# Peptides against a protein of PDB entry 3PBP: the designs that were tried, part 96

Target 1, 203 residues: chain A of PDB entry 3PBP
Amino acid sequence: LNEKDLNLILNKSLVMYESLDSTTDVIVKRNVIKQLQFVSKLHENWNSRFGKVDIQKEYRLAKVQGPFTINPFPGELYDYTATNIATILIDNGQNEIVCVSFDDGSLILLFKDLEMSMSWDVDNYVYNNSLVLIERVKLQREIKSLITLPEQLGKLYVISDNIIQQVNFMSWASTLSKCINESDLNPLAGLKFESKLEDIATI
Target 2, 203 residues: chain A of PDB entry 3PBP as posed
Amino acid sequence: LNEKDLNLILNKSLVMYESLDSTTDVIVKRNVIKQLQFVSKLHENWNSRFGKVDIQKEYRLAKVQGPFTINPFPGELYDYTATNIATILIDNGQNEIVCVSFDDGSLILLFKDLEMSMSWDVDNYVYNNSLVLIERVKLQREIKSLITLPEQLGKLYVISDNIIQQVNFMSWASTLSKSINESDLNPLAGLKFESKLEDIATI

## One batch from the design tools (peptide; made by RFdiffusion4, then SolubleMPNN)

Design b2_p15_5_s3 (from b2_p15_5, 7 letters changed)
Fold by OpenDDE base, seed 5:
Structure b2_p15_5_s3 (fold): chain B 203 residues (1-203), chain A 15 residues (1-15)
Amino acid sequence: as target 1 above (203 residues)
Amino acid sequence: SIKEQIGKFLIERAK
């Protein structure tokens, strides 16, 4: 079993979980949940063995010469290390939210407000990706992995040591999508950028 | 662009 296969199994398990409804047989529900718990535990163990991808170096370097600039960057996170990154679709038109996790248990949700620009300065390739802070979510857990499913818009799954949590930001992302698609900022007025956090399964 | 305007909006709301 390699990382790719494990991720695939985990994704399938999450999809199966989300397919559960009030009409689903109790035995089926139990089996799906049990499978999800098992696979999530395996995934957690996998991540612990191979270590976390240190994205912080990329983001810190990005302000001056790096590929990504986050504005504003939360001052509280300067002393912490980015651990995971994910992109979440918010509509069927390829609009995305970027999520970065930190080792303090924080998630930041980011908006790509600019297209990639490439500039060449003195044999150095400068790649500028502008990311704007939308929301900070404090989980106060060690985040081991971030999972997104392309068929589930505006949903992010966070795996920690003992739990899988779902972050749902469609409450504001649907409006954001509308603003982009209709080229109208008016719906953003008074909008609260607060995601919903739900416990999905214990590991 | 609309995305740039959204970005500016998101920055300004935090002030």
Scores: peptide ipSAE 0.667, ipTM 0.965, DockQ to the pose 0.434
Fold by OpenDDE base, seed 4:
Order: sequence, then C-alpha cells, then structure tokens
Structure b2_p15_5_s3 (fold): chain B 203 residues (1-203), chain A 15 residues (1-15)
Amino acid sequence: as target 1 above (203 residues)
Amino acid sequence: SIKEQIGKFLIERAK
C-alpha cells in the first residue's frame, strides 16, 4: 500500500458511509462503519509515521505561484502553523472554498475573492493569492488530514486523533454559490456563516 | 466583480 492507494480506499469508504440511509441493512451499516474506522486509522498512522500531510495538488501548485494573503487573519493564529490545505467545491460551476488547518486544531474557511487570470504562458495559470476569512472552526484536535470528495459538495472530512469528522458548510455555501452565479449580493444579508460539525466515526 | 464584492462584504461583516 502506498499513500495514494490508501487515500483512494479512504475516499471510497467515505462514499460508502454517505450512502447509508434508514433503509440500509444493519449488518451493512456496521460493516461500512468498521471499514471506515479501519481505513481512517490506517491513514492517520500513515501520515504520522512518514510525516506526510495530505496536501491537495491544487494547493501545491498555488504555493509555487506565490504567497497567500488571508484577510482578516485571525490574531490567535499568528503563533500557529498551517498544517493542511484543502479545496472544497460548493457547486458544479467550479466555485470553491479553501480550507486551511492549523496546529492548534483550528480550521479556517476562506473565500477566493479574485478571479483567476490566465498567464500568457499557456502552461502556467496564475492563481489568485487573495483569501477572505469566512469562518473559523475550532476542533481542538491534532489534524492529520483533510479529505474532500468531488461528489460531495460543501463537505470536508477531517481526520484527527481517534476520530473522523465531517464539516458541512452547505448551509451558507449554497447561498454563496447562488450569489456568485446570479451576480446578486442580496441573499448574503443576514446569512449566518456557521458550519455543521458531525462525528462520523471513531478511529 | 461579484467575487470582489463578496470579499468586501465578508470583511466588513467581521468589523
């Protein structure tokens, strides 16, 4: 097993978990949960053992393009280091939220407020480096990995010590998506940017 | 742009 294979298995396990409903057989539910727990534990151990962080390819590419600016940057996080970065799709039109984890156990959800410009070089994309703070989620856990599934909009899976959690921000991201797509800010008025945190499985 | 306006909105909200 390599890291790539493990991530694939983890993703598949998460998809299987999300497919569970009230009509699912109890034995099937139990098996899926056990599988998710096992794979999540393996993933955590893998990262811990080899000092690898699950950093999305997009982030790696963006890092090469220049430094990110976060506005406002939470003062409490000045003394902490970013550990993971993930990009989460919020619609099928490629609108996305950026999530950064810190070694204090915080997640920050960020909005890219600048449009991506094409460079003159066909092979080089200029990624915008401007990020606006939407929400801070305090998990108070050591975050090992951030996992996103393309088929699950507005959902982030956080692997930490002994637990996998889901952060669901579609409560506000759906409105944000609408605002972008319709070029209308009005729906943002009074909107609460509060994500839902759910424990998915113990590791 | 709409994204820039959203960004400004989000910043002002935090003040």
Scores: peptide ipSAE 0.669, ipTM 0.966, DockQ to the pose 0.385
Fold by OpenDDE base, seed 2:
Structure b2_p15_5_s3 (fold): chain B 203 residues (1-203), chain A 15 residues (1-15)
Amino acid sequence: as target 1 above (203 residues)
Amino acid sequence: SIKEQIGKFLIERAK
């Protein structure tokens, strides 16, 4: 993690925070606030060690969508609660991966196979986003925030109390992007959906 | 759509 990356993370967090209003979902509000708090703390720590870091404001809105359905839902997570959600760009054509964290320390990476789906209950119909499970990453940490950087495709930053980790899934996401853009499924055959986890910085 | 097909592929992979 360098100064530029830290600034980008902070900027993203600030933009998300500024987007909050009275109509924002309570879970989203909570996650964004937590993200800002932790990133701010990191920034303070950085300044104490290396001096003042200048922040340039970039205004980019994040798309947080819900409600959604996950198929298949991992059975191991039935007893756990989702804590954070993020969307990660995998190309410049607006293809995205959705990430959801759980209170067991798991991350699930999800594919949006539909823009919107409609489901029916006995008395009600609902509009949901359809999500398909790609990969589960077990961090076994209390995940406080999920951060994405617009210029870093296929990368997710996970913030815990004492560490920031990077999840890099471009090893498979590049192929997935190609499949989408070229309307060809063939490259998916034999593809391993295994992300790389790396420690970036301590908090 | 291609996305739907990818989704189906991913589901079948998990079985």
Scores: peptide ipSAE 0.697, ipTM 0.964, DockQ to the pose 0.454
Fold by OpenDDE base, seed 3:
Structure b2_p15_5_s3 (fold): chain B 203 residues (1-203), chain A 15 residues (1-15)
Amino acid sequence: as target 1 above (203 residues)
Amino acid sequence: SIKEQIGKFLIERAK
C-alpha cells in the first residue's frame, strides 16, 4: 500500500459509509463503520507517523510508512495498487476476515491475529493493524467494489465491469471460528484455506 | 492468545 492506495480505499470506505441510512441493517452499519475506522486510523497514522505499532514478527511493507503490516505480503503484489477493502463476519461474534483487492485483479484474505485489533470500543480504541495472510485469490478482473451481507457469513461479493462473483470461504472460516471460540488450534491442522468462487450474475 | 497462535500457524504454513 502506498499513499494513493490508502486514499483510494479511504474514499471508497467513505462512500460506503455515506450510503448508510436508518434502514440499513445494524450489522452492515457495524461493518462499514469498523472498516472506515480502520482505514481512517491507518491514514491518520500514515500522515502523522505517530502511533506506529512495532510488529517484529511480521512483514513491514517498505512502501508503507504507517504501522500497517501484512505477514507475509505477497511479493507479486508489491507493485500493484490496493483498490478496495472489506470486512467479513465469519460468526455471530466478533470474528472477522479482512479482504483487500488489488488492481491486478487479486484478493487477499487477512486475519487479525491480535485480540486488541478486534476491539472497537469507542471509549478505549486501540488501533492494531497486524494482519496475517490467509489466502490470495486471483480473479484477473478489474474489481470495482467489494460487498458483504450480514446474513451471509464468510461470503464476499466482488463486482467487476461485467460480473458479480461470490467468494465463499466458510469452508475454512467455520473451522477458524471454532478454533477461536473453543481456544483449540488442532482443527487447523491439514485444513485447506481455499475459497470457492462462483459467478452470481452478469452485468 | 488463541488468535496469536492462529496467526503464527498461518505464517508458518506458508514457509
Scores: peptide ipSAE 0.701, ipTM 0.963, DockQ to the pose 0.498

Design b2_p15_5_s4 (from b2_p15_5, 7 letters changed)
Fold by OpenDDE base, seed 1:
Structure b2_p15_5_s4 (fold): chain B 203 residues (1-203), chain A 15 residues (1-15)
Amino acid sequence: as target 1 above (203 residues)
Amino acid sequence: SIKEQIGQFLIEKAK
C-alpha cells in the first residue's frame, strides 16, 4: 500500500464508522471503532514521517466507495500503534499481501479478499471491501521500516535498530497464489501460515 | 469469488 491506499483505507473506515447507528450490533460497533483507531494511528505515523496529507477531497469521494473492514483485527494489538505498511507481491498476476507493523514489534499479514478501489472516483464504487488476517509475526523489535522488492516475490525486509531481517512468505504464499489462479481452495487445507524469518545483516 | 472464499476460509481458521 502507498499513501493513497492508506488514505483510502482510512476514509473508508471513517465512512463505515459514520454508518453506525442504533441498529448496529454492539460487536460490530466495537470492531469498527477499533479498526478506525488502528488505521488512524497508522495514518498519524505516516503523516509524521512523510508529511501531512489533505484527504478532504478523497474523503468525500470515499463516501460513494463503500465501507472497508479488517477481519479479524488482533485484539492484542488494540493498544499498540501501527508504524509501517507495505505491500508484497506473491506472484506475477498482481496478487499481493498487505503487511502492517506495530510498535510492539509485531507484523500482521493481510489478504485482500475483495478488490479494492485504487482511485477516488464515483464510477469505481465498491459496495464492500475488506482485509483478512493471515498471520501475526512477533519480532519483538522496534521496526523502523519495511522494504519490498518487486523482483522478490513473497519477501519482506524488516529494518530494526541494528538488524535487517527477511520475512519469507513463500511457504504459504505459493499455495495461496495457486488457489487464486486455479480457483481451487483444496490446497489450503492443512496449510500452515508460518513465515520464515532470517537475519540478513547487522547495521 | 475465489478470493472471497479464501477470505472466509482464513476467517474461520482464525476462530
Scores: peptide ipSAE 0.662, ipTM 0.958, DockQ to the pose 0.593
Fold by OpenDDE base, seed 5:
Structure b2_p15_5_s4 (fold): chain B 203 residues (1-203), chain A 15 residues (1-15)
Amino acid sequence: as target 1 above (203 residues)
Amino acid sequence: SIKEQIGQFLIEKAK
């Protein structure tokens, strides 16, 4: 078993969990939950033994200075390091949200307001990837990994040492998607960019 | 573009 395989099993377990509903047999529910807990524990152990894959790159570089520009960048995060990055689909098209985690336990949800651009100048290149801050979610725990499932729109799974949490931002992302697709800003008026955080399973 | 406008909206909202 390698990290990739473990992640696949974890993802499958999460999908199974999300498939549970009021009509699901109690025994099935129990088994799915137990499986998820087991796999999650394995994931925790894996990270503790071999270390988590941390993204040590800085994502708050100026537009001209680096590949990413986050605007505004939360001042509270200046002393912290980005640890994970994920992209979450918000519709069946190409619209997506970018999430970056930090070692203080914060998540920032970001909007790509510009297409990625690159220019070459002899020995140098200019890389531009503009990201706009939508929301900061403070988890106050060590984030081990971020998991997204393509079939689950607007949902991000956050794995920490002791828990798996789901961040659901479809409350605002559905509106955002609509705005993009219809080229209309009006629905954004009065919209609250507040994601729902839910505990899924303890590890 | 609409995305740029959305971006600007979000920036203004954050102020």
Scores: peptide ipSAE 0.644, ipTM 0.960, DockQ to the pose 0.389
Fold by OpenDDE base, seed 4:
Formats: structure tokens, C-alpha cells, sequence
Structure b2_p15_5_s4 (fold): chain B 203 residues (1-203), chain A 15 residues (1-15)
């Protein structure tokens, strides 16, 4: 399968969460927690940008449509669970990269190639987003959280159990920003989409 | 749009 909708992850996470009980398998519990983390991060990002929505509305949305389609979706990640989502600014014009983490220790960096569609109704809201894969970064760690700093363009901080790492993608994001702002694709020719990974601190 | 074109470029590169 070349495409995957994040709505499937969201829907699954909510369904699994509702089914959680004392007899639930340990593996399932872990997955539910990770899925819940993903939903929580998504909710946080959504609220910060588009206003507050209650979890019930998000639940309804997830079941009905889901917000994200990723193309292409890495086949290796198809059976893994998304754990965190973050948005990183790459310039002062509000161009941004979306990052999603998975429980295999992978990060995917994504480009929003379409404007987000949003509709609000009395009982619900609908939104749609298209995401295109830029890069997969394999950290091989259990990712606890993703942190971004508004003053640091093109930088993502990844927190695992014992280390904080920085993913710096300005090597290509600066060019991408230029392409967007100048409406010129030429600078993308020959560009390598390889981020720099650095250890920042041991925890 | 330029963003759509970039998206298409990225998709083609991934093939």
C-alpha cells in the first residue's frame, strides 16, 4: 500500500482506548498509550493553531474522515503506531514541515502540499490535509516526545528515555522555503533531503 | 500552485 491515512491511526487509537480494561494484553496497552500520545499531540497542535476543540469532536472526526493523507507512506511503517506529531517552522513566513514519530523509532518529515480545508458546524468540524513524504529518519529509540522552539527554524528535538537529540533539516528546508516564497522549483534539482542528527544531552 | 508542484516533485523523487 503506497498511501496511508493518518485517520486510520486516529480511529484505531480511539477504538482501542475505549476497549481498554484490566484484562487487556500488555502489548495492546502499550500500543494504546502510544496511540493516545499521538492523538494528544495532534490535539495540542490543532488547538494552538485553529482554536480549542473538545476530545469528543475529535473522536467523531477521526471516525468519520480523519485529517491526514500521507503519500507515499513507507511500507515499513505500515504496521507501526504513530506516537507524536510536531510542526516545525522553516521560515518567518509560516512555511512549515510536519513530523510524525513512530514506535519503531522512526521519524517521517512531511510537506503540506495543499492548504488545509476546515469546516465548522454546530455539532462537529471537518478538516482535510495532504502530506507528502520528504524524509524518513531512523533513530532506533523509543520516542517520548517531540519539541520545537519557535525561535529555532528547521530544528526538531526528540526526547527518548536517555537522550535528547536534535534533528536539523535546514540543509534542505532553506531551499524549500526559497522555492515556496519565490515560486521557483529550480533550486530543488539535485537537492538532497538528508537531515542532520545530533546528540544534545543525556538524560 | 507552487506547493502542489513541490509535492509532485517529491512524489516523483520517491519513485
Amino acid sequence: as target 1 above (203 residues)
Amino acid sequence: SIKEQIGQFLIEKAK
Scores: peptide ipSAE 0.658, ipTM 0.956, DockQ to the pose 0.446
Fold by OpenDDE base, seed 2:
Structure b2_p15_5_s4 (fold): chain B 203 residues (1-203), chain A 15 residues (1-15)
Amino acid sequence: as target 1 above (203 residues)
Amino acid sequence: SIKEQIGQFLIEKAK
């Protein structure tokens, strides 16, 4: 983690916080507040060691949508509750991965195989997003927030009480992006869907 | 669509 990355994370957190209003979803509100709190603490620690860091303007918000259907849903997570959601760009063509965290400390990385659709029931209609499981990452931590940076493709930052970690999945996401953009499934053959986890900083 | 095909591929891989 360098000064530029810290500034981007903090700025994004601030922008997201400023977007909150009375109509904001409760889960979104909670996640944004937690993100801001922990990133602010990190910034404070950084300033104490290295001096003041100026924040540059960045205007990008994570997309939070719903409802979602996940297929397959990991059986081990049936007893746990989703805590955070984030979308991570994997290319400059708006292809993205969805990440959901759970209160067991797991992250699931998901592929949007369909555009949002409307389903009709007997009495009403429901929007539905189809998501397909790619990978489960077990962090064994209480996940407080998820952060993405617009300039960092295929990277997710996970904040817990005492640490920020980076999940890098470009090892497989670059291939996935290519498959989508070229309409070719062949590169998926033999591809290992394993992300790299790295500790970034203690907070 | 290609995305649907990718989705099906991933589902089958998870089995």
Scores: peptide ipSAE 0.662, ipTM 0.958, DockQ to the pose 0.438

Design b2_p15_6_s1 (from b2_p15_6, 9 letters changed)
Fold by OpenDDE base, seed 1:
Structure b2_p15_6_s1 (fold): chain B 203 residues (1-203), chain A 15 residues (1-15)
Amino acid sequence: as target 1 above (203 residues)
Amino acid sequence: DNLLKAVQNKIDSLK
């Protein structure tokens, strides 16, 4: 994903927003607005002097395929700008977590329920392009980059000004993976979505 | 609730 691709997504989001009218479903309207806010903040950071967006290939490919929504988008982050995005594998299949960082030092961990499809026709807008908020991790640091290793499932490395930290979410991601693979939602009930944060190195 | 729905959707998509 480059600036051009991001602009394309932004334009799609704008077109969708402009197509909203009184007959539009309230949920759809809300999701489009939230998407627009998210993409706008991402775009703002991309064009800023101080900000670059590090986007992993897997998410770039999915993101460029069309509009998406985050449900719910944390209201507290509306005033902040997205800085980085990464995709983390949680099993050896196709299950993954999407992570987005913000300039307030927050990470949001997201679940992609379906593959994103390109939609240019607002009349054919489907709710299927959704990301679900799982967890917000507050690091309170300026996040410079997000790194993932394909051989390390459910682990995200966060690089800030002075330290590298590991976010390990296998405590819940293993259960999530199991639920998907076994087609059983029961283990998700009462599951604590709290990642482990560890300092790896000082830099 | 949203997560449960999304996971169910994912499961259904894999069938």
Scores: peptide ipSAE 0.598, ipTM 0.950, DockQ to the pose 0.450
Fold by OpenDDE base, seed 2:
Structure b2_p15_6_s1 (fold): chain B 203 residues (1-203), chain A 15 residues (1-15)
Amino acid sequence: as target 1 above (203 residues)
Amino acid sequence: DNLLKAVQNKIDSLK
C-alpha cells in the first residue's frame, strides 16, 4: 500500500516533468524538477535493506518565502519558526491554498487572493499581504519538506524523517472553490475547515 | 470576517 502510493506520486511527478517546455516559467520548471528529483530519490531508497531513506539536505531546506502577512496569525506560533511553504491547487483554475509549516510540527493552511508559486528555492523572495488563516493542523513532528502535485487537487504531502503523510483538504476546499467561481459566499457559512490526515508511507 | 473579505476580494478581482 505504501509503495503503491509512492509510485503514484512518482508517476505523477514524471508526468509533470514531461509537461515542461521552453515556454514554461523558470520557477515552475525548477520546482517541478526538484520535486521529481526528491521523489525519485525517495523511491530509489524505498527498498533499501536498512529501511532508511537518505534525503538530501537541499530538498529539506525549503524556506518560507517572505515577507508576507498572515491574518489572523495564531498566537501560539509566535514562539516558533516557519520552516516550509507550499502552494496547493484546489481547482483547475487559479485558486490555491498556501501551506506554511513550523518547527513545532504545525501546518497552517492559508487563503490568498493573489497568485503565488511553490518554491524550492531558499532565496526566493515573495511579498504578499493577503493571507488569511483557514486551518491549523498539528502533526507534532519535524517537517522536512512539503510536496504538492497539480494533478492532485487539495492534497499536500508532508515529509518527515520517518513518514510521508497526506493532508487532504478538499472537504472544504471544494466549497471554497465553488464560492469563488460562482461568486457566491453563502456556502462558506457553517463550513467546517477540517482536513483529513492519512499516513502514506514509512521511510 | 477576514476570510469572507478575502474571498470577496478574490471574486472581485476575477470580474
Scores: peptide ipSAE 0.596, ipTM 0.950, DockQ to the pose 0.281
Fold by OpenDDE base, seed 3:
Structure b2_p15_6_s1 (fold): chain B 203 residues (1-203), chain A 15 residues (1-15)
Amino acid sequence: as target 1 above (203 residues)
Amino acid sequence: DNLLKAVQNKIDSLK
């Protein structure tokens, strides 16, 4: 994700939180709160590194509802702060994996099933999971940055203090792409979601 | 299961 995408997610999370009322299902309420906590931590770190991102008031004023949440979110990461975010293309059809890093050295890989939009019915609260946890990769390193190259599908470069590592998830992302493109979920059955780590360079 | 649902949603969105 870029700064714009992060801002959009944050806005949606805040609006969703503000829309909670006594009629809201308890599961939905819990998920929205967890999302807000996550995005807030991400935003805090983002602001420190990339500058402060202002919340667009139009989202709140319009009461835009959206399904922009992460499910499931690893509970153990609630105690840690998100440090970086990136989107990685997995095919030429603009299917993407979202990656978020944390200060414990973890990466989470997320599936983005829906595009972010403002075209939600303000009169109808719609909740769905737009980001699904696929894999957690524990690097146990201080992650300085996440780099992606458009020409390299399903590859993420992680820069830490002393090493650059490549995370390659095409082993499962290729199958995922095929499932989407062919409208067939069957190949996902029994698929192992394990990314390959490779050392690229020492620093 | 969550992933399957999400992928199905993505597929449906592309129709």
Scores: peptide ipSAE 0.602, ipTM 0.950, DockQ to the pose 0.458
Fold by OpenDDE base, seed 4:
Structure b2_p15_6_s1 (fold): chain B 203 residues (1-203), chain A 15 residues (1-15)
Amino acid sequence: as target 1 above (203 residues)
Amino acid sequence: DNLLKAVQNKIDSLK
């Protein structure tokens, strides 16, 4: 299984979960949830195996070496450590949002202003990435992993010890994508940067 | 606005 295959299985599992309704057999619901939990755990292990460096070390190094400039950076997070990083596609092009999780249970949604390919490979530290803060989402949970599905634009899945949550930011990301693609900033005026948080499954 | 500036920079980079 490669990462793409795992993402496909996860996507299928999530789609199956979303198809569940009040008429669905309890056994079927349970099986779908168990499958989703299993695939989510596999994805977590996969991310760990492929050397996505425990961002805690990278953040400590980043804090010391300053490879990331987040502007503005929430002052409250200076005392916390980044735990996970994910990139979420917002369109079928190259537009993406960067998400960083912290050990306080916060998610920061960021926009990259430079084309520097963030390689999170320990060997390819991209120094001096400028990131703009869009939104802070406070989950108040220990975040174990961040999962993105290429086929699900503007959606981030957050795995904690007991729950999988979906962060959906397409409410504003669709407008952002349009602005970039059409070279028009006007639609950003008055835009509310508020993501939707939904509980998907208990673990 | 930092976001507006960043988006403009992105737009300019794609041109």
Scores: peptide ipSAE 0.594, ipTM 0.951, DockQ to the pose 0.281

Design b2_p15_6_s2 (from b2_p15_6, 8 letters changed)
Fold by OpenDDE base, seed 4:
Structure b2_p15_6_s2 (fold): chain B 203 residues (1-203), chain A 15 residues (1-15)
Amino acid sequence: as target 1 above (203 residues)
Amino acid sequence: SNILEAVQNKINSRK
């Protein structure tokens, strides 16, 4: 199984999920979700420029010795545990947003200014002090998985127990990408960092 | 802003 095959399976799974409606059998819905969760985990492992992430253990360690620093860090999240991490491409030029989920149902969207490969392996922590908080999205749900599709720029799929939601941040990420690629900060002036949240399907 | 500085850093790193 290569990355392309995995992406194909993921895309297929998402399409299947999006095709689910109120008339769809509950068992079918659950199976599709489980498949999405599984594929998402595989995808995370594949896309993880981050080593094996036991995020929970690592976040506990991160509170004391964290492999990353977030500036500014939301004080409200200090007592919560990171549950998932995902990297979302915003263009074809390797610009990306890092997303971290927490057990309070929050997502934080982060910008990485340095190209350091973060290893979340306890034995091989690469410290990155260059994560900048862009936005906090409060879902108020137990987040089970994060899914990203390389073909879908600036989109994050969040799977909870009863719903899949799409976080779309291309409203600001397109401008961010342009600024980086053109080496011009002017378009960032007055930019609102507000993502769109949409329900994809209810389970 | 922190984001502006971060983007500037990113730009500078490519140079």
Scores: peptide ipSAE 0.575, ipTM 0.942, DockQ to the pose 0.338
Fold by OpenDDE base, seed 3:
Structure b2_p15_6_s2 (fold): chain B 203 residues (1-203), chain A 15 residues (1-15)
Amino acid sequence: as target 1 above (203 residues)
Amino acid sequence: SNILEAVQNKINSRK
């Protein structure tokens, strides 16, 4: 099952790559290419005789830098450093969730009202000063990379030393999207913001 | 709730 899931991720990454055209934003295009390269390398290493996956440092370039505000910011994370950032689509519109990883193995899921692309290049980082904390997920692992697939709404792939995990937050993100699109906040009342964590592959 | 307020702000931004 693990190998099958990895193949699925690779296939999805390939589809994403193939969907790129001249109208695609340059930053988005570059990010998709980098993700594809990473997943491809992961797949190659998986098929290797040693069953060990070596993650190249070049794919860890996503770093949270610059002026952004998270409200509220978890006090426990003040002593830790942000390591990765990803933006996950929750619908076919402009609604996105931002995920930031920390070196303690935590993920924070943030609501963003503006469109944002994950930056592989620090110089092209888009600043956002308005992020609202939705959920904190404690993985207690060294997070090496965050991968998102545009065709997979509300899903984030987390790469650590020994495992690939999927964070699925569509349980609440679908409601969130609906509320925004319909201009009705009522469904958010009592909504549980708890993501599902699933193991995809052991490495 | 912070999230409710944020969503309301997002909704308002689309008007």
Scores: peptide ipSAE 0.577, ipTM 0.943, DockQ to the pose 0.257
Fold by OpenDDE base, seed 5:
Structure b2_p15_6_s2 (fold): chain B 203 residues (1-203), chain A 15 residues (1-15)
Amino acid sequence: as target 1 above (203 residues)
Amino acid sequence: SNILEAVQNKINSRK
């Protein structure tokens, strides 16, 4: 098993979990949950042993000269290090949200006002990407991984030491998508940018 | 708000 295979299994397990409904047999539900727990635990162990590609290179997102600028940047996060990044689709088009996790257990949800060329080349600071802060979610956990599923719009799965959590931001992202696609900002007036956090499984 | 401006920028970039 390589990391890619493990991720595929994890993704499959998450998809299976989301397919569970009130009509699903109790035994099936239990088996799916157990599988998810097992795979998630393996994933955690994998990430801990093989070292995440240390996104720990301090993308201190706050530096004007960084690969991206976040506006506004939460002042409280200046002293913390980004640990993970993910991109989540919010529609079947080109609209997406960027999520960054920090070692304080925070998630920030970001909007790209321009097409971001992610230069992973730490040495090539040439591209200043503009990102706008939408929401900060404080989990107060060590975030091990961020998982997104293309078929699940506006959903982010957060893996920590002992739990998988789902962040669902479609409550506001659907409106955001509509505004962009229809070129109408009016629906954004009074919109609350509050995501739903749900515990999915204990690891 | 920053988000409104950002969305407007995104809209403009697509035109």
Scores: peptide ipSAE 0.570, ipTM 0.944, DockQ to the pose 0.295
Fold by OpenDDE base, seed 2:
Structure b2_p15_6_s2 (fold): chain B 203 residues (1-203), chain A 15 residues (1-15)
Amino acid sequence: as target 1 above (203 residues)
Amino acid sequence: SNILEAVQNKINSRK
């Protein structure tokens, strides 16, 4: 089993979980949850073996040199280290949200106002790396991994030591997507940028 | 707001 295979299994397990409803057989539901728990635990172990992607250096460099700018940046996070990054699709087009996790257990949800290069190479950075803060979600957990599924719009899965949590921001992201696609800002007026947090499974 | 401006910028970039 390699990392790619593990991710595929995890994705499949998450998709199966999302297919569960009140009419689902109890045994099936239990089996799906157990599978998800097992795969998530494997994923945690895998990350511990191969190490976490340390984005701190790149983030720090980006902050100092300006290849990557978050506006406004939460002042409370100045002393903390970014640990993970993920991109979440919010529609079937090209609209996406960027999520960055920090070692204090915070998630920041960011909007890309321009085409952003995901290159953190200081020598090859593009000046068009503008990100706008939408929401800060405080989990107060050690975040080990961020997982997104292309077929699950506006959903982020957060893996910590003992739990998988889903962050669902479609409550506001659907409106955001509509505004962009229709070139109409009016629906953004009074929009509450508050994501839903749900515990999916204990590990 | 920053988000409104950002969305406007995104819209403009597609035109």
Scores: peptide ipSAE 0.572, ipTM 0.944, DockQ to the pose 0.280

